# Peptides against a protein of PDB entry 4CIC, part 202

Target 1, 148 residues: chain A of PDB entry 4CIC
Amino acid sequence: KVSTKGHYGVQAMFDLAQHFGEGPVSLKSIAERQGLSEPYLEQLIAVLRKAGLVKSVRGAQGGYILAREPRDIKVGDIIRVLEGPIAPVESVSQDDPEHSLKFDFSVTKSVWEKVKKSIEEVLDSITLADMLKDAEEAQMAQGYMYYI
Target 2, 147 residues: chain B of PDB entry 4CIC
Amino acid sequence: KVSTKGHYGVQAMFDLAQHFGEGPVSLKSIAERQGLSEPYLEQLIAVLRKAGLVKSVRGAQGGYILAREPRDIKVGDIIRVLEGPIAPVESVSQDDPEHSLKFDFSVTKSVWEKVKKSIEEVLDSITLADMLKDAEEAQMAQGYMYY

## One batch from the design tools (peptide; made by RFdiffusion4, then SolubleMPNN)

Design b2_p27_2_s2
Fold by OpenDDE base, seed 1:
Structure b2_p27_2_s2 (fold): chain B 148 residues (1-148), chain C 147 residues (1-147), chain A 27 residues (1-27)
Amino acid sequence: as target 1 above (148 residues)
Amino acid sequence: as target 2 above (147 residues)
Amino acid sequence: SAAEERKREEEKKKEEELEAIKKATLE
């Protein structure tokens, strides 16, 4: 499962992609458009910036921009930065040492590895540019429904 | 992500598949082989039984059996029974009403729907019979034919 | 420097708040 952090991170990155080439975007404007708290968004952006997916621009019209073109940022890149490696099974809290998953049943592990690989392939197949295209197509489809 | 419940549920169902055709298996024996607590396994088996994936056999040699052949039980069926529909994003607790994901950005939703579909396709492509075959192949590769 | 330490404490506090939000959303 993608966490809320991953979900909102993708949303924030998509907002920056929509404004790519228009200059720096303020955190306030992203927060307002994406329905996020500004403090939460600041934390997300800090992580994304540290990972080199976002750049900070200083000045009176300062803010944030994508560090790369939308076509060069995969959804999988965003998720890996925010959540780390995709784990198909929730980590059983290491705290019950006695119920160490002793039976690393190679077979059950292989099932989860297949799930992991499939998720990674999907997320790595989708770029921010693909998302922009999908948004444009959806807007055009809605626009055509208003003309019928 | 598959929960611990889903993970252990698949493990328990796989144990029952390994003993399919041998008669009923006790919860104690499953718990011992799978490294699960018996009370936790009892809860899992109760859910699986209610969903019709497992049957209870009464008597002195009573226990549990698969309700269907291993080839007729998908991993996806087990996960859906134990966890419900596969959700690619953790449910933001409905409790913060103000931060309702108001912006159901159709585009971000479509990304998660693609992930969901991919997970479902994988889990629905794997049966307990496939898992049994993989286990046999792994045992043969390790040279552990228990004669 | 005291300014770097304050910044580190603010970052740590923000990380703790994020973890608290994450925990509250996972419960």
Scores: peptide ipSAE 0.052, ipTM 0.730, DockQ to the pose 0.023
Fold by OpenDDE base, seed 5:
Formats: structure tokens, sequence, C-alpha cells
Structure b2_p27_2_s2 (fold): chain B 148 residues (1-148), chain C 147 residues (1-147), chain A 27 residues (1-27)
């Protein structure tokens, strides 16, 4: 499962992709559009910045921009930065060594590895550019000409 | 993510598949082989029985059997019974209406739906019979390394 | 009966543990 952190991280990155080329976007504006708390978004952006997916621009018109083009950022990259490696099974807390039954049921492990691989393939096949395209197609289909 | 419940449920069902055709298996024996607590296994088996994946056999030699052949039980069926529908994103608890930001970002939702579909396809492509076959192949491969 | 009350408390504790596990599995 993707955590709430991963979900909101993808949402925030998608907002930055929609504004790519328009200059730096304030955290406040992202938070308002995406329905996120500003403090929560600050934490997400800090992690994404450290990973080199987002850049901070300083000044009176400062804010954040994507560090790369939308086509060069996969959803899988965002998830791996925010959540680490995709784990299909929750790690039974290592802390109870007795229930650390490494029942290395190689077969059961193989099932979860197949699931992991499938998730990785899907998330690595979707870029922010693909998401932008899908959004444009959906807006055109709904006949909502948002007159910018 | 698959929960611990889903993980152990698949493990218990696989144990029952390995003994399919041998008659009823005691919960104690499953628990011992799979490294599960018997009380935890009782809860799992109760859910699986209610869903019609497992049958209880009564008597002195009573226990549990698969309700269907291993080829007719998908891993996806087990997971759906134990965890419900595959959710690729953790449901932000509906209970906090303020964070129920139905930001129905149709696009973000579409990403998670694609992930969901992919997981479902994988889990529905694997049967207990496939797992049995994989176990046999692994045992044969290990046997060949010792010669 | 005190025995019925203990049984209800044990069932409630099991339900709370199951909910806690559900919550932890959703984390």
Amino acid sequence: as target 1 above (148 residues)
Amino acid sequence: as target 2 above (147 residues)
Amino acid sequence: SAAEERKREEEKKKEEELEAIKKATLE
C-alpha cells in the first residue's frame, strides 16, 4: 500500500508539474490547491528537495519548482523517495525475535516479490508528464473549458 | 501492502494445499509447521471458513481442509477475504472529515487504480496449485545441488 | 456474572487488539 505520505507527495509533485515553466510556486498556493496543511507540505517538500526532485527558489517571489522536467520524474521515483523501497508485505516488526519466524517459505516470498515487481513496473511506467497529459484529456472530455 | 493477516492467511492456506487429499489437518499441526500461534490461526481459519475457502471436519480426527481444489483458489481470493478489496493507497480514515479532502484528483486516483489493477492481476494469476508446483520445483532444484 | 463480565472484557480486548492490528496494517 502507498502511505498517505506517498499519496500527498505525488499530489504535491503533480501540482508543481502543472506549474512547470511558470516560475516558483509558494507552499501556501500548493497547500490550498491540493487541500494539504502547509506544515505537512513543508515536511514533504523538504524530503523531495533533499532527494533532488524539487528546487527551492529564494526571494520575494520565491517558492518551489521541479528540479527536472515532468517527463524525467516517475511516480516510482517519488514513492521511493518518500517511503523507501516498495515493500508488498508489511514488515512484521523485527522487535519480536520469537515471531521473527524467518519462515523463509521461499514460495510465499516469491508471491510477494512478484507483487512488488508488478507495482514497481507500474509506478516506473508513469511520469508526471503522463499525468499532465491525462489531466488535459480529462478536462477536454468534460467540456470544462477553463478559460485561463 | 499486504497485512500480516494476509501474509499468514496465505501461508496457512498453502499448508492446507500441501495436505490436500490427505484428510483433515489439525490447527495445532498447521501452527507448528507455519510458525503461527494457534489462537491467531483460529481467527484466520474462522474467517476463511466463513468465506467458504476452508471446511471444518468434526470428530476425533477432525480439523480443516480446503473447501475447493488448490487450482480453484487464487491468492487474490485469500487476500480479498482477509483484507477486503485491494486498496493501493491507505484509506485516510474517513472519520476525520477535515482531512477527508476528497481532492478527487481524478488523475492521482487513476494512478492508484492502475496500481490496484496490476496487483489484482498478479494475485489472481497465482493459485495454490501454482504455489505447490513452485515448491516442488524448488525442492527438486535443491536436490540437484546436493548431488 | 463476574465470569460473563470477564469474558466480555476478554472479547473487547481481542477486538481492540484486532483493530490496533488493522490500524497498524494500514500504516
Scores: peptide ipSAE 0.064, ipTM 0.740, DockQ to the pose 0.014
Fold by OpenDDE base, seed 4:
Structure b2_p27_2_s2 (fold): chain B 148 residues (1-148), chain C 147 residues (1-147), chain A 27 residues (1-27)
Amino acid sequence: as target 1 above (148 residues)
Amino acid sequence: as target 2 above (147 residues)
Amino acid sequence: SAAEERKREEEKKKEEELEAIKKATLE
């Protein structure tokens, strides 16, 4: 599963993509548009900035921008930055030493590796530019519904 | 992510598949082979039985068997029974009403739907019979390393 | 000071929210 952190991180990055080329966006404006708390968004943006996906701009018109073009940022890149490697199974906490007979059943592991690979392929096939295009197409489709 | 419940459920079902045709398997024997606690396995088996994936056999040689042939049980069927529908994103608990402006951003939702579909396709493409075959191939490969 | 106590409560609430997020990511 994608965590709440990953989900909101993708939303925040998508908001920054929608404003790409318009200059720096304030955290407040992102939070308002995406339905996020500002404190939570600050934490997300800090991680994304450290990973080099977002840049901070200082000054009176300061805020945040994408560090790369939307076409150069995959959804998979955002998820890997926020959550680390895609783990298809929750790590059975090693802390139960008695049941930690990791029967590394090679066969069950192979199932989860196939799931992991499939998720990675999907997330790496979608860029922020693809998401922008999908949003534009959806808006056009809604516009046509109002004119009909 | 697949929960611990889903993971251990697949392991337990795979153990039953390995013993398919040999008669009923005790929960104790499954627990020992798969490194599971018996109480935890009882909970898993109860759910799997209710879903019709496992049958209970009564008697002195009682235990559990697969309710269907290994080829007729997909990994996806096991996961759906134990975890419900594959949700690619953890449901943001609806309980925070103020931030529950579910901006159902149709675009972000579409990303997760693509992930969901991909996971479902993978899990529905793998049967317990496929897992048995993979185990046999792995055992043969290990056997060749020892010679 | 009431202001320091509010700041401590806000920090504690942020830490609890972070732990709740960590717990929700582990569920």
Scores: peptide ipSAE 0.066, ipTM 0.736, DockQ to the pose 0.019
Fold by OpenDDE base, seed 2:
Structure b2_p27_2_s2 (fold): chain B 148 residues (1-148), chain C 147 residues (1-147), chain A 27 residues (1-27)
Amino acid sequence: as target 1 above (148 residues)
Amino acid sequence: as target 2 above (147 residues)
Amino acid sequence: SAAEERKREEEKKKEEELEAIKKATLE
C-alpha cells in the first residue's frame, strides 16, 4: 500500500509539474489547490527537497520548483523517496518479538517479491510528464462532452 | 501493502495445501509449523471458513481442510477474503475529516488504479498449487546443493 | 454472573489486542 505521505507527495509533485517553467510556486498555493494542510505539505516538501526532487527558490517570488523536468521524475522515484523501498507486506513493528515474521517462508516471500516487482514496474513506467499528458487528455475529453 | 493478516492467511492456507488429501489438520500443528500464535490463527481460520475457503471437520481426527483443491484457490482470493478489495493507497483513518482526500484528482486516481490492477493480476495468477510446485522445486534444488 | 463478566472482559481484551495488531499492521 502507498501511504498517505506517498499519495500526497505525488499530488504535490504533480502540482509542481503543472507549473513547471512558470517559476517558483508557494506552499500556500499548492496546499490550496491540492486540499493539503500547509504544515503537512511543508514536511513533504522538506523530504522531497533533501532527495533533490524539489528546489527551493529564495526572493520576493520565492517558493518551490521541480529540480528536474517532469519527464525525468518517475512516480516510483517519488514513492521511494517518501516511503523507502516498496514493501508489499507491512513490516510488523520490531517491538513485539513474538509477532516478528519469524518464518520467512521462501515460497510466501517469492509471492511478495512478485507483487513488489509488479508495483515497481508500474510506478517506474509513469512519469510526471505522463501524468500531465493524461490530465490534458481528460480536460479535452470533458470539453468535447460539453459540445455534444 | 498486504497486512500481517493477509500474509499469515496465505501462510496458513499454504500449510493446508501441503497437507491436502491427508485429512484434517489441527490448528495447533499449523501454528507450530508456521510460527503463528494459535489464537491468532483461530481468528484467521474463522474468516477463511466463513468465506468457504476452509472447512472444519469434527471428530477424533478433527481439524481443518481446504474447501477446494489447491489449483482452485488463488492468492488473490485469500487476500480479498482477509483484507477486502485491494486498495493501493492506505485509507486515512476516517476519524480525521480534515484529511479527507477531498480532491480525488482523476490523474492520481488513475495511477493508483493501475497499481491496483497490476497487484490483482499478479495475485490472481498464483494458485496454492503453483506455490506447492515452487516449494517442491526449491527442496529439490537444496537437495542437489548438498550432494 | 461473575463468569459472564470475566468472559466479556477476555473478549474485550482480545478485541483490543486485535485492534492494536490492526493498527500496528496499518502503520
Scores: peptide ipSAE 0.054, ipTM 0.738, DockQ to the pose 0.014; fails the geometry check

Design b2_p27_2_s3
Fold by OpenDDE base, seed 1:
Structure b2_p27_2_s3 (fold): chain B 148 residues (1-148), chain C 147 residues (1-147), chain A 27 residues (1-27)
Amino acid sequence: as target 1 above (148 residues)
Amino acid sequence: as target 2 above (147 residues)
Amino acid sequence: SAAEERKREEEEKKKEEEEKIKLETLK
């Protein structure tokens, strides 16, 4: 599962992609458009910045920009930065040494590895540029529905 | 993510598949082979039984059996029974009405639907019979290494 | 009795595991 952090991180990165080339965007404006709390968004942006997906711009028109073009940022890159490696199974806290997954049967592990690979392939196949295109197509389709 | 419940549920169902046609298997024997607590396994089996994936047999040689052939049980069927619909995003507890996912942008939702579909396709492509075959192939490969 | 206390500890451990599983299924 993608965490709430991953979900909102993709949403915030998509907002920055929609404004790419227009200059820096304030955290306040992103928070308002995406329905996020500004403190929560600040935490997300801090992680994304540290990973080099976002840049901060200082000054009166300060804010944040994508560090790369939307086509060069995969959804999988955002998720891996925010959540770490895609784990298809919740990490059973190995803290119970006696109930260690001793019987991690190679076969059951192989099922979860197939799921992991499939998720990675999907998330790595979608860029922020693809999301921008999908949004534009959806807006055009809505515009045509108002004229019929 | 597949929950611990889903993971252990697949493991328990796979154990029952390995013994399919041999008669009823005791919960104790499944628990021992799969490294599960018997009380936890009892809860899993109760859900799987209610969903019609497992049958209970009564008597001195009582226990559990698969309700269907291993080829007729998908991993996806087990996961859907134990966890419900595959949700690629953690359900933000809707309990904060103000932070409702109001801006579930159609585009972000579409990303998660693609992930969901991909997971479903994988899990629905794997049967307990496929897992049995993979286990046999792995055992044969290990047997050849000893030689 | 020591058997009741062990049963209580097992029930508490089972509750903690169920709560941990609930928390993990919520994660």
Scores: peptide ipSAE 0.021, ipTM 0.733, DockQ to the pose 0.017; fails the geometry check
Fold by OpenDDE base, seed 5:
Structure b2_p27_2_s3 (fold): chain B 148 residues (1-148), chain C 147 residues (1-147), chain A 27 residues (1-27)
Amino acid sequence: as target 1 above (148 residues)
Amino acid sequence: as target 2 above (147 residues)
Amino acid sequence: SAAEERKREEEEKKKEEEEKIKLETLK
């Protein structure tokens, strides 16, 4: 499962993708469009910037831009930056040392590894450019429904 | 992600699959083999029993058995029983009505729906019988490394 | 009461842990 952090991170990155080539976007404008708190968005953007997915532009019209083209940013890249490696199972806190029989039951682990791989394959198959295209197609479909 | 509940539920069901046809297995024996607390396992088994994935056997040698053959129980069935529908994203609690702009951004939702579908396909492609086979193959491979 | 505040903090921490558990479960 994708955390709230991952979800909002993808939304913020998608907003920046929609404005790619238009110049820097303020955190305030992203927050308003995406329904995010500005302080929360600042934390997300700081992580994404450190990972090199976004750039900060300084000045009176300062803000943030994508550091790469939308086609070169996978959803999986955003999730891995914000959440780390995709873990298919909640790490049972190793903290109960006694009954943590590391029954590393290789078989159950293999099931979760298959799930992990599947999630990674899906998230790595979707770029911000694919999301932009899907949004355009959805807008066109809505436009056609209003012309009927 | 699969919860601890889902993870331990799959472990418990796999233990029951390994003993399928040998008669009822006590919760204590499952707990010992799987490294689970007996009270926690009792809660899991109660849910699985209510869903018809396990049966309780009464008597001096009472315990639990799989209600179906291992080939007829998917990992996805176990997860859906224990956790409900696979949700790819944490439901941002609808409870903050003000800033829950249901930006039902159809596009981000579609990404998560694709993830959901992929997880469901994987979990529904794996049966307890497949897990048993994988365990046997792993044991055989270990046996060959000792020769 | 300090006991009610501790109970609220424990319930909030338990909710945060349950939310964190839900977060990890939803991965």
Scores: peptide ipSAE 0.022, ipTM 0.751, DockQ to the pose 0.019; fails the geometry check
Fold by OpenDDE base, seed 4:
Structure b2_p27_2_s3 (fold): chain B 148 residues (1-148), chain C 147 residues (1-147), chain A 27 residues (1-27)
Amino acid sequence: as target 1 above (148 residues)
Amino acid sequence: as target 2 above (147 residues)
Amino acid sequence: SAAEERKREEEEKKKEEEEKIKLETLK
């Protein structure tokens, strides 16, 4: 499962993609549009900035921009930065040594590896540019429903 | 992410598949082989039984069996029974009403729906019979490395 | 009151710790 952090991170990155080329966007404006708390967004942006997906701009029109074009940022890249490697199974916390059985069950492991690979393939096939295109198509479809 | 419950549920079902046709298997024996606590396994088996994936057999040789052939049980069926619908995003618990924003953001939702579909396709493509075959192939491959 | 201010600071710290724990538990 994608964590809330991953979900909101993709949403924040998508907001920055929608404003790509318009200059720096304030965290406040992203938070307002995306229904995020500003402090939470600051934490997300700090991680994304450290990973080189986002750039901070200083000055009176300061804020954040995508560090790369929307076509060069995959959803998978965002998720890996925020959550680390895609894990198909929740890591049984090591703290319960009796349940911390590394089920080295090779066959069950292979099932989860197939799931992992499938998730990676999907997330690596979707760019922020693809998401922008999908949003535009959805807006056009809604616009046509109001004119009928 | 598949929960620990889903993971152990698949493991327990696979153990029952390995013994399919040999008669009822005791929960104790499954727990021992699969490194599960017996009480935890009882909870899993209760859910799987209620869903009709497992059958209880009464008597001196009492225990559990698969209710269907291994080929007729998908990994996806086990996961859906134990975890419910495959949710690619952790449901933000409804308890924080401010963060319970149903991000009805259609585009982000579509990304997660694609992930969901992909997971479902994988899990629905794998049966317990496929897992049995993979285990046999792995054992043969290990046997050939010792010769 | 200095007691109310300390209580507010403790509640804010507790909220920050709970948010931090929620963020760590989401890791």
Scores: peptide ipSAE 0.016, ipTM 0.729, DockQ to the pose 0.016
Fold by OpenDDE base, seed 2:
Structure b2_p27_2_s3 (fold): chain B 148 residues (1-148), chain C 147 residues (1-147), chain A 27 residues (1-27)
Amino acid sequence: as target 1 above (148 residues)
Amino acid sequence: as target 2 above (147 residues)
Amino acid sequence: SAAEERKREEEEKKKEEEEKIKLETLK
């Protein structure tokens, strides 16, 4: 599962993508739009900045921007930065690996690796630019519903 | 993420698949082979039985069997029984859905729905029979390394 | 049109603001 941190991280990055090319966005404005606490967002942005996905801009209009174009940031990149490698199973403490049939463990592991690969493929197939496009399409669809 | 319950549930179901057609398997034997505690396995088996994936056999050779053939049980079926619907994101308490731009929420939701669908497709593409086949192939590969 | 002129002024102001934004990449 994607953690709350991963979820809100994607939201914050998407907010920055929506404002890409408009200049720096304040954490306050992101927090207000995304329904996040500023302190929590500061922690998220600090991690994203350290990973080089976000840049801090200093000045009178200081704030944050995407470090790359939205098309160059995959959702998978955001998740890997915030959560690390995609783990499809929670850490099972193998208390006694000696008594577990090594074979059964290998087969079950292969199932989870297939799940992991599938998640990675999906998350790496979606960029922030794709999300922006999906957003535009949804807005147009809503706009057409008001004109009908 | 698949919980420990889901993981061990798949292990227990796979153990039952390996013994499918041999008759009832005792919880003790499953627990020993899979490195599970019997009390924990009892809880798992109770859920799986209630869902109709496992049958209890009574008698001197009592135990548990798969309720269906291994080819008729998907990994996705096991996970859905043990964990419910696949949720790609942990429960985010949307404390204030009114202040979240409904639009941004919809787009992020669509990402997670795509992830969900992909996980479901994978888990529904793998049966216990597929796992048995993968096991046989792995055993053969190990056997060839010893000869 | 007055709307196009406002758009140009906003774009020029945006460019001037972008030039004033020293991207200090905090290493």
Scores: peptide ipSAE 0.005, ipTM 0.713, DockQ to the pose 0.010

